# Designs tried in a protein design run: peptides against a protein of PDB entry 2XVC. Part 8

Target 1, 50 residues: chain A of PDB entry 2XVC
Amino acid sequence: ITERELLDYIVNNGGFLDIEHFSKVYGVEKQEVVKLLEALKNKGLIAVES

## One batch from the design tools (peptide; made by RFdiffusion4, then SolubleMPNN)

Design b2_p20_7_s1
Fold by OpenDDE base, seed 2:
Formats: C-alpha cells, sequence, structure tokens
Structure b2_p20_7_s1 (fold): chain B 50 residues (1-50), chain A 20 residues (1-20)
C-alpha cells in the first residue's frame, strides 16, 4: 500500500483508522501501516488527534 | 508516539487529513 492509498482510505473512513483492523482486512503488516502514518504525519499531511 | 501507542493499546486513531 502507498501513502496515497492510505490517505484516501483515511478520508473515505471519516478520519478513523484502527490499525489492527486495517491490517487484518487489507493484509498489510501493522508496522507497515505505522510506518506510512508516521511518514504522512512528518510530512504535515495528517494530524493524529486521538 | 500517538501512533505507536494506538497500536500497542489496540485502539483506533482519529486522524485529520490536512492535504491530499
Amino acid sequence: as target 1 above (50 residues)
Amino acid sequence: SKIEKALKEKKPLKIKVLKR
């Protein structure tokens, strides 16, 4: 999965992301999701609110 | 980080998308 795809998913999911659920459903390793999120955050593309 | 904490606690994140 790319950063763009993850970003689109987050938008389409109303800003909600359950990493464990996402990993199970889409077959992406949990740490890969974390890596992508950290990248998005560090680029200023997302803000993690809670 | 909040992200790692969410993973460890198995809790969902609420994320604001600032730019696509």
Scores: peptide ipSAE 0.769, ipTM 0.932, DockQ to the pose 0.884
Fold by OpenDDE base, seed 4:
Order: structure tokens, then C-alpha cells, then sequence
Structure b2_p20_7_s1 (fold): chain B 50 residues (1-50), chain A 20 residues (1-20)
């Protein structure tokens, strides 16, 4: 999965993301999801609220 | 980080999308 695809998923999911759930559903390693999220955050594309 | 903490606690993240 790409950063863009993850970003689109977040938008389509109302801003919520359960990393473990996402990992199970889409077969992406949890660590990879974290890496992508950190990248998105560091680029100023997202802000983690809770 | 908040992201790592959410993973450890197995809780969903609430994310604000700033740009796309």
C-alpha cells in the first residue's frame, strides 16, 4: 500500500484508523502501516488527534 | 509517538487530514 492509498482510506473512513483492524483486513503489516502514518504526519499531510 | 501508542493499546486513531 502507498501513502496515497492509506490517506484515501483514512478520508473515506471518516478519519478513523484502527491499525490492527486495517492490518488484518488488508494484509498489510502493522509496522508498515505505522511507517506510512509517520511519513504522512511528518509531511504535514495528517495530524493525529487521538 | 501517538501512533505507536495507539498500536500498543490496540485503539483506533482519530486522524485529521490536512492535505491530499
Amino acid sequence: as target 1 above (50 residues)
Amino acid sequence: SKIEKALKEKKPLKIKVLKR
Scores: peptide ipSAE 0.768, ipTM 0.933, DockQ to the pose 0.892
Fold by OpenDDE base, seed 1:
Structure b2_p20_7_s1 (fold): chain B 50 residues (1-50), chain A 20 residues (1-20)
Amino acid sequence: as target 1 above (50 residues)
Amino acid sequence: SKIEKALKEKKPLKIKVLKR
């Protein structure tokens, strides 16, 4: 999965993301999801609220 | 980080999209 694909997923999911659930459903390693999220955050594309 | 904490606690993240 790419950063863009994850970003689109977040938007389409109302801004919510369960890393454990996402990993199971889409077959992406939890660590990879975290890596992508950190990248999005560091680029100023997202802010993590809770 | 909040992201790592959410993973460890197995809790959903609430994310604000700033740019796309």
Scores: peptide ipSAE 0.768, ipTM 0.932, DockQ to the pose 0.889
Fold by OpenDDE base, seed 3:
Structure b2_p20_7_s1 (fold): chain B 50 residues (1-50), chain A 20 residues (1-20)
Amino acid sequence: as target 1 above (50 residues)
Amino acid sequence: SKIEKALKEKKPLKIKVLKR
């Protein structure tokens, strides 16, 4: 999965993301999801609220 | 980080998209 694909998912899911659930459904390692999220945050594309 | 904390606690994240 790419950063763009994850960003699109977040938008389409109303900003909600359950890493454990996402990993199970899409077969992406939890560590990879975290890595992509950190990249998105560091690029100023997202802000993590809670 | 908030992201790693969410993973450890197995809780969902609420994210605001700033640019797309």
Scores: peptide ipSAE 0.767, ipTM 0.932, DockQ to the pose 0.893

Design b2_p20_7_s3
Fold by OpenDDE base, seed 4:
Structure b2_p20_7_s3 (fold): chain B 50 residues (1-50), chain A 20 residues (1-20)
Amino acid sequence: as target 1 above (50 residues)
Amino acid sequence: SKIEEALKKKKPLKIKVLKR
């Protein structure tokens, strides 16, 4: 999965993301999801609220 | 980080998309 695809998923999911759930459903390693999220955050594309 | 903590606690993240 790419950063763009993850970003689109977040938008389509109302801003919520359960990393474990996402990993199970889409077969992406949890650590990879974390890496992508950190990248998105560092680029100023997202802000983690809770 | 908040992201890592959410994973540890198995809690969903609430994310604000700033631009795309």
Scores: peptide ipSAE 0.758, ipTM 0.929, DockQ to the pose 0.899
Fold by OpenDDE base, seed 3:
Structure b2_p20_7_s3 (fold): chain B 50 residues (1-50), chain A 20 residues (1-20)
Amino acid sequence: as target 1 above (50 residues)
Amino acid sequence: SKIEEALKKKKPLKIKVLKR
């Protein structure tokens, strides 16, 4: 999965993301999801609220 | 980080998209 694909998912899911659930459904390692989220945050594309 | 804590606690994240 790419950063753009994850960003699109977040938008389409109303900003909600369950990493454990996402990993199970899409077959992406939890560590990879975290890495992509950190990249999005560091680029100023997302803000993590809670 | 909030991201790592969410994974550790197995809790969902609420994210604001700033640019797309």
Scores: peptide ipSAE 0.756, ipTM 0.928, DockQ to the pose 0.894
Fold by OpenDDE base, seed 2:
Structure b2_p20_7_s3 (fold): chain B 50 residues (1-50), chain A 20 residues (1-20)
Amino acid sequence: as target 1 above (50 residues)
Amino acid sequence: SKIEEALKKKKPLKIKVLKR
């Protein structure tokens, strides 16, 4: 999965992301999701609110 | 980080997308 695809998912999911659920459903390793999120955050593309 | 902590606690994240 790419950063763009993850961004699109987050938007389409109303800003909600359950990493464990996402990993199970889409077959992406949990730490890969974390890596992508950290990259997005560090680029200023997302803010993690809670 | 909040992200790692969410994973450890198996809690969902609320994320604001600032730019796509």
Scores: peptide ipSAE 0.759, ipTM 0.929, DockQ to the pose 0.882; fails the geometry check
Fold by OpenDDE base, seed 1:
Structure b2_p20_7_s3 (fold): chain B 50 residues (1-50), chain A 20 residues (1-20)
Amino acid sequence: as target 1 above (50 residues)
Amino acid sequence: SKIEEALKKKKPLKIKVLKR
């Protein structure tokens, strides 16, 4: 999965993301999801609220 | 980080999209 694909998923999911659930459903390693999220955050594309 | 803590606690993240 790419950063863009994850970003689109977040938007389409109302801004919510369960990393454990996402990993299971889409077959992406939890660590990879975290890496992508950190990249999005560091680029100023997202802010993590809770 | 909040991201790592969410993973550890198995809790959903609430994310604000700033740019796309």
Scores: peptide ipSAE 0.757, ipTM 0.929, DockQ to the pose 0.889

## One batch from the design tools (peptide; made by RFdiffusion4, then SolubleMPNN)

Design b2_p21_3_s1
Fold by OpenDDE base, seed 5:
Structure b2_p21_3_s1 (fold): chain B 50 residues (1-50), chain A 21 residues (1-21)
Amino acid sequence: as target 1 above (50 residues)
Amino acid sequence: ARKKIEEAIKAGKPIKVRVVE
């Protein structure tokens, strides 16, 4: 999964992301999802609220 | 943010993300 694909998913899911659920459904390791989120944050494209 | 994310995973809860576009 690309950063853009993850970003689009988050938008389409109302800004919420259940990482464990996402990992199971899309077959992406949880660590990879976290890596992508950190990249998006560092680029100023997202902010983690809670 | 990483610590907050890891805690959410452990708790089995979703995280709230604000998208900046």
Scores: peptide ipSAE 0.678, ipTM 0.897, DockQ to the pose 0.125
Fold by OpenDDE base, seed 1:
Structure b2_p21_3_s1 (fold): chain B 50 residues (1-50), chain A 21 residues (1-21)
Amino acid sequence: as target 1 above (50 residues)
Amino acid sequence: ARKKIEEAIKAGKPIKVRVVE
């Protein structure tokens, strides 16, 4: 999954992301999801609220 | 942010994300 694909998923899911669920469903390592989130955050494209 | 993310994973909860587009 790319940064843009993850971003689109988050938008389409109302801003919520269950990382364990996402990992299971889409076959992406949890660590990879976290890496992508950190990249999006560092680019100013997201803010993690909780 | 990483701490919040890791804590959410441990707690089995979704994270809430604000998107800037």
Scores: peptide ipSAE 0.678, ipTM 0.898, DockQ to the pose 0.125
Fold by OpenDDE base, seed 4:
Structure b2_p21_3_s1 (fold): chain B 50 residues (1-50), chain A 21 residues (1-21)
Amino acid sequence: as target 1 above (50 residues)
Amino acid sequence: ARKKIEEAIKAGKPIKVRVVE
């Protein structure tokens, strides 16, 4: 999954992301999802609230 | 934010993400 695809998923899911669920459904390692989130955050494209 | 993300995973909770587009 790309950063853009993850970003689009988050938007389409109302800003919520269950990483464990996402990993199971889409077959993406949790560590990879976290890596993508950190990249998006560092680019100023997202902020993790809770 | 990594610590917050990791704690959410351990707790089995979704994270709330604000998207800036």
Scores: peptide ipSAE 0.678, ipTM 0.898, DockQ to the pose 0.125
Fold by OpenDDE base, seed 3:
Structure b2_p21_3_s1 (fold): chain B 50 residues (1-50), chain A 21 residues (1-21)
Amino acid sequence: as target 1 above (50 residues)
Amino acid sequence: ARKKIEEAIKAGKPIKVRVVE
């Protein structure tokens, strides 16, 4: 999965992301999802609220 | 922050993200 694909998913899901569920459904390692989130944050494209 | 993300995963909870496109 790319950064843009993950960003689009988050937008389409109302800003919520269950990483455990996402990993199981899409076959992406949890650590890979976290890495992508950190990249998006560092680019100023997201902020983690809770 | 990575710490908040990791704690949410550990607790089995979703994270809330604000998106700026």
Scores: peptide ipSAE 0.676, ipTM 0.896, DockQ to the pose 0.125

## One batch from the design tools (peptide; made by RFdiffusion4, then SolubleMPNN)

Design b2_p22_2_s1
Fold by OpenDDE base, seed 3:
Structure b2_p22_2_s1 (fold): chain B 50 residues (1-50), chain A 22 residues (1-22)
Amino acid sequence: as target 1 above (50 residues)
Amino acid sequence: MFADKLKIKVTEKGKKYLKETS
């Protein structure tokens, strides 16, 4: 999964992301999801609210 | 460090990024 694809998923899911669920459904390691989130955050494309 | 369940705000920059890469 790419940063763009993850960002698009977040938008389409109303901003909610369950990393455990996402990992299971899409077969992406949790650490990879976290890595992508960190990249998105550091680029100013997302802000984590909770 | 992130919690397993997150609420994420897509910034205006993020929205623009999606539009540009669409």
Scores: peptide ipSAE 0.729, ipTM 0.918, DockQ to the pose 0.882
Fold by OpenDDE base, seed 1:
Structure b2_p22_2_s1 (fold): chain B 50 residues (1-50), chain A 22 residues (1-22)
Amino acid sequence: as target 1 above (50 residues)
Amino acid sequence: MFADKLKIKVTEKGKKYLKETS
């Protein structure tokens, strides 16, 4: 999964992301999801609310 | 460190990014 794809997923999922669930469903390692989230956050594309 | 279940705000910058990369 790419940074853009994850961001698009977040938008389409109403801003909700369950990392554990996402990892299991899409076969992406949790650490990879976290890496992408950190990139998105650092670029100012997202803000984590909870 | 991120919690497993997150609520994420997509910023205006993020929305613009998605629009531009479509």
Scores: peptide ipSAE 0.729, ipTM 0.918, DockQ to the pose 0.884
Fold by OpenDDE base, seed 4:
Structure b2_p22_2_s1 (fold): chain B 50 residues (1-50), chain A 22 residues (1-22)
Amino acid sequence: as target 1 above (50 residues)
Amino acid sequence: MFADKLKIKVTEKGKKYLKETS
C-alpha cells in the first residue's frame, strides 16, 4: 500500500483508523502502516487527534 | 508511538494532495 492509498482510505473512513483491523483486512504489517502514518504526518498531510 | 485505534484529521494540504493525485 502507498501513502496515497492509505490517505484515501483514512478520508473515506471518516478519519478513523484501526491499525489492527486494517492490518488484518489488507494484509499489511502493522509496522508498515505506522511507517506510512509517520510519513503522512511529517509531510503535514494528516494530524493525529487520538 | 501511535495507539491502535486512531482518529485522524486530513489537513487542507492532505485534501489538496488527494485532489492532485486523483
Scores: peptide ipSAE 0.729, ipTM 0.918, DockQ to the pose 0.877
Fold by OpenDDE base, seed 5:
Structure b2_p22_2_s1 (fold): chain B 50 residues (1-50), chain A 22 residues (1-22)
Amino acid sequence: as target 1 above (50 residues)
Amino acid sequence: MFADKLKIKVTEKGKKYLKETS
């Protein structure tokens, strides 16, 4: 999964992301999801509210 | 470190990014 794909998912999911659930459904390691989120955050593309 | 369940705000920059990469 790419940063772009994850960002698009977040938008289409109303901003909600359950990392555990996402990992299980899409077969992506939690650590990879976290890595992508950190990248998106550091680039100023997202702001984490919880 | 992130919580397992997150609420994320996509910034205007993020929204623009999606448009540009579509």
Scores: peptide ipSAE 0.730, ipTM 0.918, DockQ to the pose 0.884

Design b2_p22_4_s1
Fold by OpenDDE base, seed 1:
Structure b2_p22_4_s1 (fold): chain B 50 residues (1-50), chain A 22 residues (1-22)
Amino acid sequence: as target 1 above (50 residues)
Amino acid sequence: FADKLRIKLTEKGKKYLEEARK
């Protein structure tokens, strides 16, 4: 999964992301999801509220 | 990160998606 695809998912899911659920559904390691989130955050594209 | 997160797009993020969708 790409940063773009994850961002699209987040938007389409109303800003809610369950990493555990996402990992199971999409077959992406939790570490990879976190890596993508960190990248999005570091690029200033998202604000994480939890 | 916690497993369950609430995430907001910044204005920069919104612009990014806008451009990407063109």
Scores: peptide ipSAE 0.672, ipTM 0.890, DockQ to the pose 0.941
Fold by OpenDDE base, seed 5:
Structure b2_p22_4_s1 (fold): chain B 50 residues (1-50), chain A 22 residues (1-22)
Amino acid sequence: as target 1 above (50 residues)
Amino acid sequence: FADKLRIKLTEKGKKYLEEARK
């Protein structure tokens, strides 16, 4: 999954992301999801609120 | 990060997607 695809998923999911659920359903390692989130955050594209 | 997250797009993020979707 790319940063763009993850961002699209987040938007389409109303901003909610369950990393464990996502990992299980989409077959992406939790570490990879976190890496992508960190990238999006570091680029100033997202804010994590909870 | 916690497993369950609430994420907001910043204005920069919104503009990024706006451009990407053109």
Scores: peptide ipSAE 0.671, ipTM 0.889, DockQ to the pose 0.914
Fold by OpenDDE base, seed 3:
Structure b2_p22_4_s1 (fold): chain B 50 residues (1-50), chain A 22 residues (1-22)
Amino acid sequence: as target 1 above (50 residues)
Amino acid sequence: FADKLRIKLTEKGKKYLEEARK
């Protein structure tokens, strides 16, 4: 999964992301999801509210 | 990160998606 694909998912899911659920459903390692989130955050594209 | 997150798209993020979708 790419940063753009994850960003699209987040938008389509109303900003809600359950990493455990996402990992199981889409077959992406939890650490990979976290890496992508950190990249998006560091680029100033998202703010994490939880 | 916690497993369950609430994420907000910044204005920069919104503009990024606008450009990416062209």
Scores: peptide ipSAE 0.671, ipTM 0.889, DockQ to the pose 0.935
Fold by OpenDDE base, seed 4:
Structure b2_p22_4_s1 (fold): chain B 50 residues (1-50), chain A 22 residues (1-22)
Amino acid sequence: as target 1 above (50 residues)
Amino acid sequence: FADKLRIKLTEKGKKYLEEARK
């Protein structure tokens, strides 16, 4: 999964992301999801509220 | 990070997505 694809998912899911659920459903390691989130956050593209 | 997150797009993020969708 790419940063763009994750961003699209987040938008389509109303801004909600369950990393555990996402990992199970899409077969992406939790570490990879966190890596992508950190990248998006560090690029200033998202704000994480929890 | 917690497992369950609430995420908002910044203005920069919105612009990025807008450009990417063109």
Scores: peptide ipSAE 0.673, ipTM 0.890, DockQ to the pose 0.938

Design b2_p22_4_s3
Fold by OpenDDE base, seed 4:
Structure b2_p22_4_s3 (fold): chain B 50 residues (1-50), chain A 22 residues (1-22)
Amino acid sequence: as target 1 above (50 residues)
Amino acid sequence: FADKLKIKLTEKGKKYLEEARK
């Protein structure tokens, strides 16, 4: 999965992301999801609210 | 990160996504 694809998912899911659920459903390792989130955050594209 | 997150797109993020979708 790419940063763009994860961003699209987040938007389409109303901003909610369950990393455990996402990992199981899409077959992406949790550490990979976290890596992508860190990249998006560090690029200033997202803010993690909770 | 916790497993369950609430995420907001910044204005930069919104513009990025807009450009990527063109």
Scores: peptide ipSAE 0.673, ipTM 0.890, DockQ to the pose 0.905
Fold by OpenDDE base, seed 3:
Structure b2_p22_4_s3 (fold): chain B 50 residues (1-50), chain A 22 residues (1-22)
Amino acid sequence: as target 1 above (50 residues)
Amino acid sequence: FADKLKIKLTEKGKKYLEEARK
């Protein structure tokens, strides 16, 4: 999964992301999801609210 | 990060998606 794809998923899911659920459903390592989130955050594209 | 997150797109993020979807 790419940063773009993850961002699209987040938007389409109303901003909610369950990393554990996502990892299981899409077969992506939790570490990879976190890596992508960190990149998006560091680029200033997202803010993590809770 | 915690497993369950609420994420908001910044204005920069919204612009990014807008450009990417062109």
Scores: peptide ipSAE 0.672, ipTM 0.889, DockQ to the pose 0.909
Fold by OpenDDE base, seed 1:
Structure b2_p22_4_s3 (fold): chain B 50 residues (1-50), chain A 22 residues (1-22)
Amino acid sequence: as target 1 above (50 residues)
Amino acid sequence: FADKLKIKLTEKGKKYLEEARK
C-alpha cells in the first residue's frame, strides 16, 4: 500500500482508522501502516486528533 | 499510535489529494 492509498482510505472512512482492523482486512503489517502514517504526519498532510 | 485513531487532513493534505486526483 502507498501513502496515497492510505490517505484515500482515511478520507473515505471519515477520518477514522483502526490500525488493527485495517491490518487484518488489507493484509498490511501494523508496522507498515504506522510507518505510512508517520510519513504522512511528517509531511504535514495529516493531523491526529485522537 | 493507538490502534483506533481519528485523523484530519491538513490544508496541505487536502491540496495534495486535489493534485493527486487531477
Scores: peptide ipSAE 0.674, ipTM 0.891, DockQ to the pose 0.904
Fold by OpenDDE base, seed 5:
Structure b2_p22_4_s3 (fold): chain B 50 residues (1-50), chain A 22 residues (1-22)
Amino acid sequence: as target 1 above (50 residues)
Amino acid sequence: FADKLKIKLTEKGKKYLEEARK
């Protein structure tokens, strides 16, 4: 999965992301999801609210 | 990160997606 694809997923899911659920459903390692989130956050594209 | 997150797109993020979807 790419940063763009993850960002689209987040938007389409109302901003909610369950990393454990996402990992299981989409077959992406949790550490990879976290890596993408860190990249998005570091680029200033997202803010984590809770 | 915690497993369950609530994420908000910044204005920069919204603009990024707008450009990417062109």
Scores: peptide ipSAE 0.672, ipTM 0.890, DockQ to the pose 0.906

Design b2_p22_4_s4
Fold by OpenDDE base, seed 5:
Structure b2_p22_4_s4 (fold): chain B 50 residues (1-50), chain A 22 residues (1-22)
Amino acid sequence: as target 1 above (50 residues)
Amino acid sequence: FADKLKIKLTEKGRKYLEEARK
């Protein structure tokens, strides 16, 4: 999964992301999801609210 | 990061997606 694909997922899911659930459903390692989130955050594209 | 997150697009993120979709 790419940063863009993850961003699209987040938007389409109303901003909610369950990393554990996502990892299991999409077969992406949790650390990879975190890496992508960090990239999005560091680029200033997202804010993590909770 | 916690497992369950609430994420918001920033204004920059919104503009990024809009441009990417053109």
Scores: peptide ipSAE 0.675, ipTM 0.890, DockQ to the pose 0.912
Fold by OpenDDE base, seed 3:
Structure b2_p22_4_s4 (fold): chain B 50 residues (1-50), chain A 22 residues (1-22)
Amino acid sequence: as target 1 above (50 residues)
Amino acid sequence: FADKLKIKLTEKGRKYLEEARK
C-alpha cells in the first residue's frame, strides 16, 4: 500500500482508522501502516487527534 | 500510535489529494 492509498482510505472512512482492523482486513503489517502514517504526519498532510 | 485513531486532513493534505487526483 502507498501513502496515497492509505490517505484515500482515511478520507473515505471519515478520518477513522483502526490499525489492528486495517491490518487484518487488508493484509498489511501494522508496522507498515504506522510507517505510512508517520510519513503523512511528517509531511504535514494529516493531524492525528487520538 | 494507538490502534484506534481519529485523523484529520490538513489544508495541505487536501490540496495534495486534489493535485494527485488530476
Scores: peptide ipSAE 0.676, ipTM 0.890, DockQ to the pose 0.926
Fold by OpenDDE base, seed 4:
Structure b2_p22_4_s4 (fold): chain B 50 residues (1-50), chain A 22 residues (1-22)
Amino acid sequence: as target 1 above (50 residues)
Amino acid sequence: FADKLKIKLTEKGRKYLEEARK
């Protein structure tokens, strides 16, 4: 999964992301999801509220 | 990060997505 694909998912899911659920459904390691989120956050593209 | 997150796009993020979708 790419940063763009994850961003699209987040938008399409109303901004909600369950990392555990996403990992199970899409077969992406939790650590990879976190890595992508950190990248998006550090690039100033998203704000994480929890 | 917690497992369950609420995420907002910044203006920068919105613009990025707009450009990417063209």
Scores: peptide ipSAE 0.676, ipTM 0.890, DockQ to the pose 0.924
Fold by OpenDDE base, seed 1:
Structure b2_p22_4_s4 (fold): chain B 50 residues (1-50), chain A 22 residues (1-22)
Amino acid sequence: as target 1 above (50 residues)
Amino acid sequence: FADKLKIKLTEKGRKYLEEARK
């Protein structure tokens, strides 16, 4: 999964992301999801509220 | 990160997606 695809998912899901659930559904390792989130955050594209 | 997150797009993020969708 790409940063763009993850961002699209987040938007389409109303901003909610369950990393555990996402990992199971999409077959992406949790650490990879976290890596993508960190990238999005570091690029200033998202703000994480939890 | 916690497993369950609430995430907001920044203005920069919004513009990024707008450009990407063109």
Scores: peptide ipSAE 0.676, ipTM 0.891, DockQ to the pose 0.928

Design b2_p22_5_s1
Fold by OpenDDE base, seed 3:
Structure b2_p22_5_s1 (fold): chain B 50 residues (1-50), chain A 22 residues (1-22)
Amino acid sequence: as target 1 above (50 residues)
Amino acid sequence: MIKVGKYKIKVTEKGKEFLASQ
């Protein structure tokens, strides 16, 4: 999965993301999801609210 | 530092522009 694909998922899911759930459903390692989120955040594309 | 968990994420204007550019 790419940063763009994850960002698209976040938008289509109303901004909600359960990392563990996403990992199980899409077969992506939890650490990989975290890595992608950190990248999106560092690039200023997302802000983590809660 | 982001931990494994449940989050509410805001897509910034920059993020929206990024998606629109695809």
Scores: peptide ipSAE 0.779, ipTM 0.936, DockQ to the pose 0.903
Fold by OpenDDE base, seed 1:
Structure b2_p22_5_s1 (fold): chain B 50 residues (1-50), chain A 22 residues (1-22)
Amino acid sequence: as target 1 above (50 residues)
Amino acid sequence: MIKVGKYKIKVTEKGKEFLASQ
């Protein structure tokens, strides 16, 4: 999964992301999801609200 | 540092522009 694909998922899911759920559904390692989120955050593309 | 969990995330205007560019 790419940063763009994860970002698109976040938009399509109303901003909600359950990392463990996402990992199970899409077969992506949890640590990979975290890595992508960190990248998105560091690039200023997302802000974690809660 | 982001940990495994449940989050509410805002896509910034920069993020929206990024999506629109591809």
Scores: peptide ipSAE 0.779, ipTM 0.936, DockQ to the pose 0.907
Fold by OpenDDE base, seed 4:
Structure b2_p22_5_s1 (fold): chain B 50 residues (1-50), chain A 22 residues (1-22)
Amino acid sequence: as target 1 above (50 residues)
Amino acid sequence: MIKVGKYKIKVTEKGKEFLASQ
């Protein structure tokens, strides 16, 4: 999964992301999801509100 | 540091610009 794909998912999911759930549904390592989120955050593309 | 969990995420204007670009 790419940063773009994850970001697109977040948008389409109303901004909600359950990392563990996402991992199970899409077969992506939890650590990979975290890595992508950190990248998105560090690039200023997202802000984690809760 | 982001940990495994449930989050409410805001896509910034920069993020929206990113998605709008190819």
Scores: peptide ipSAE 0.779, ipTM 0.935, DockQ to the pose 0.906
Fold by OpenDDE base, seed 5:
Structure b2_p22_5_s1 (fold): chain B 50 residues (1-50), chain A 22 residues (1-22)
Amino acid sequence: as target 1 above (50 residues)
Amino acid sequence: MIKVGKYKIKVTEKGKEFLASQ
């Protein structure tokens, strides 16, 4: 999965993301999801609220 | 540092522009 695809998912899911759930559904390692999120955050594309 | 969990994420205007640039 790419940063773009993850970002698109976040938008389409109303901003909600359950990393563990996402990992199970899409077959992406949890650490990879975290890595992508960190990249998106560091690029200023997202803000993790809570 | 982002940990595994459930989050509410805000997509910034920059993020929206990124998605629109296709």
Scores: peptide ipSAE 0.779, ipTM 0.935, DockQ to the pose 0.907

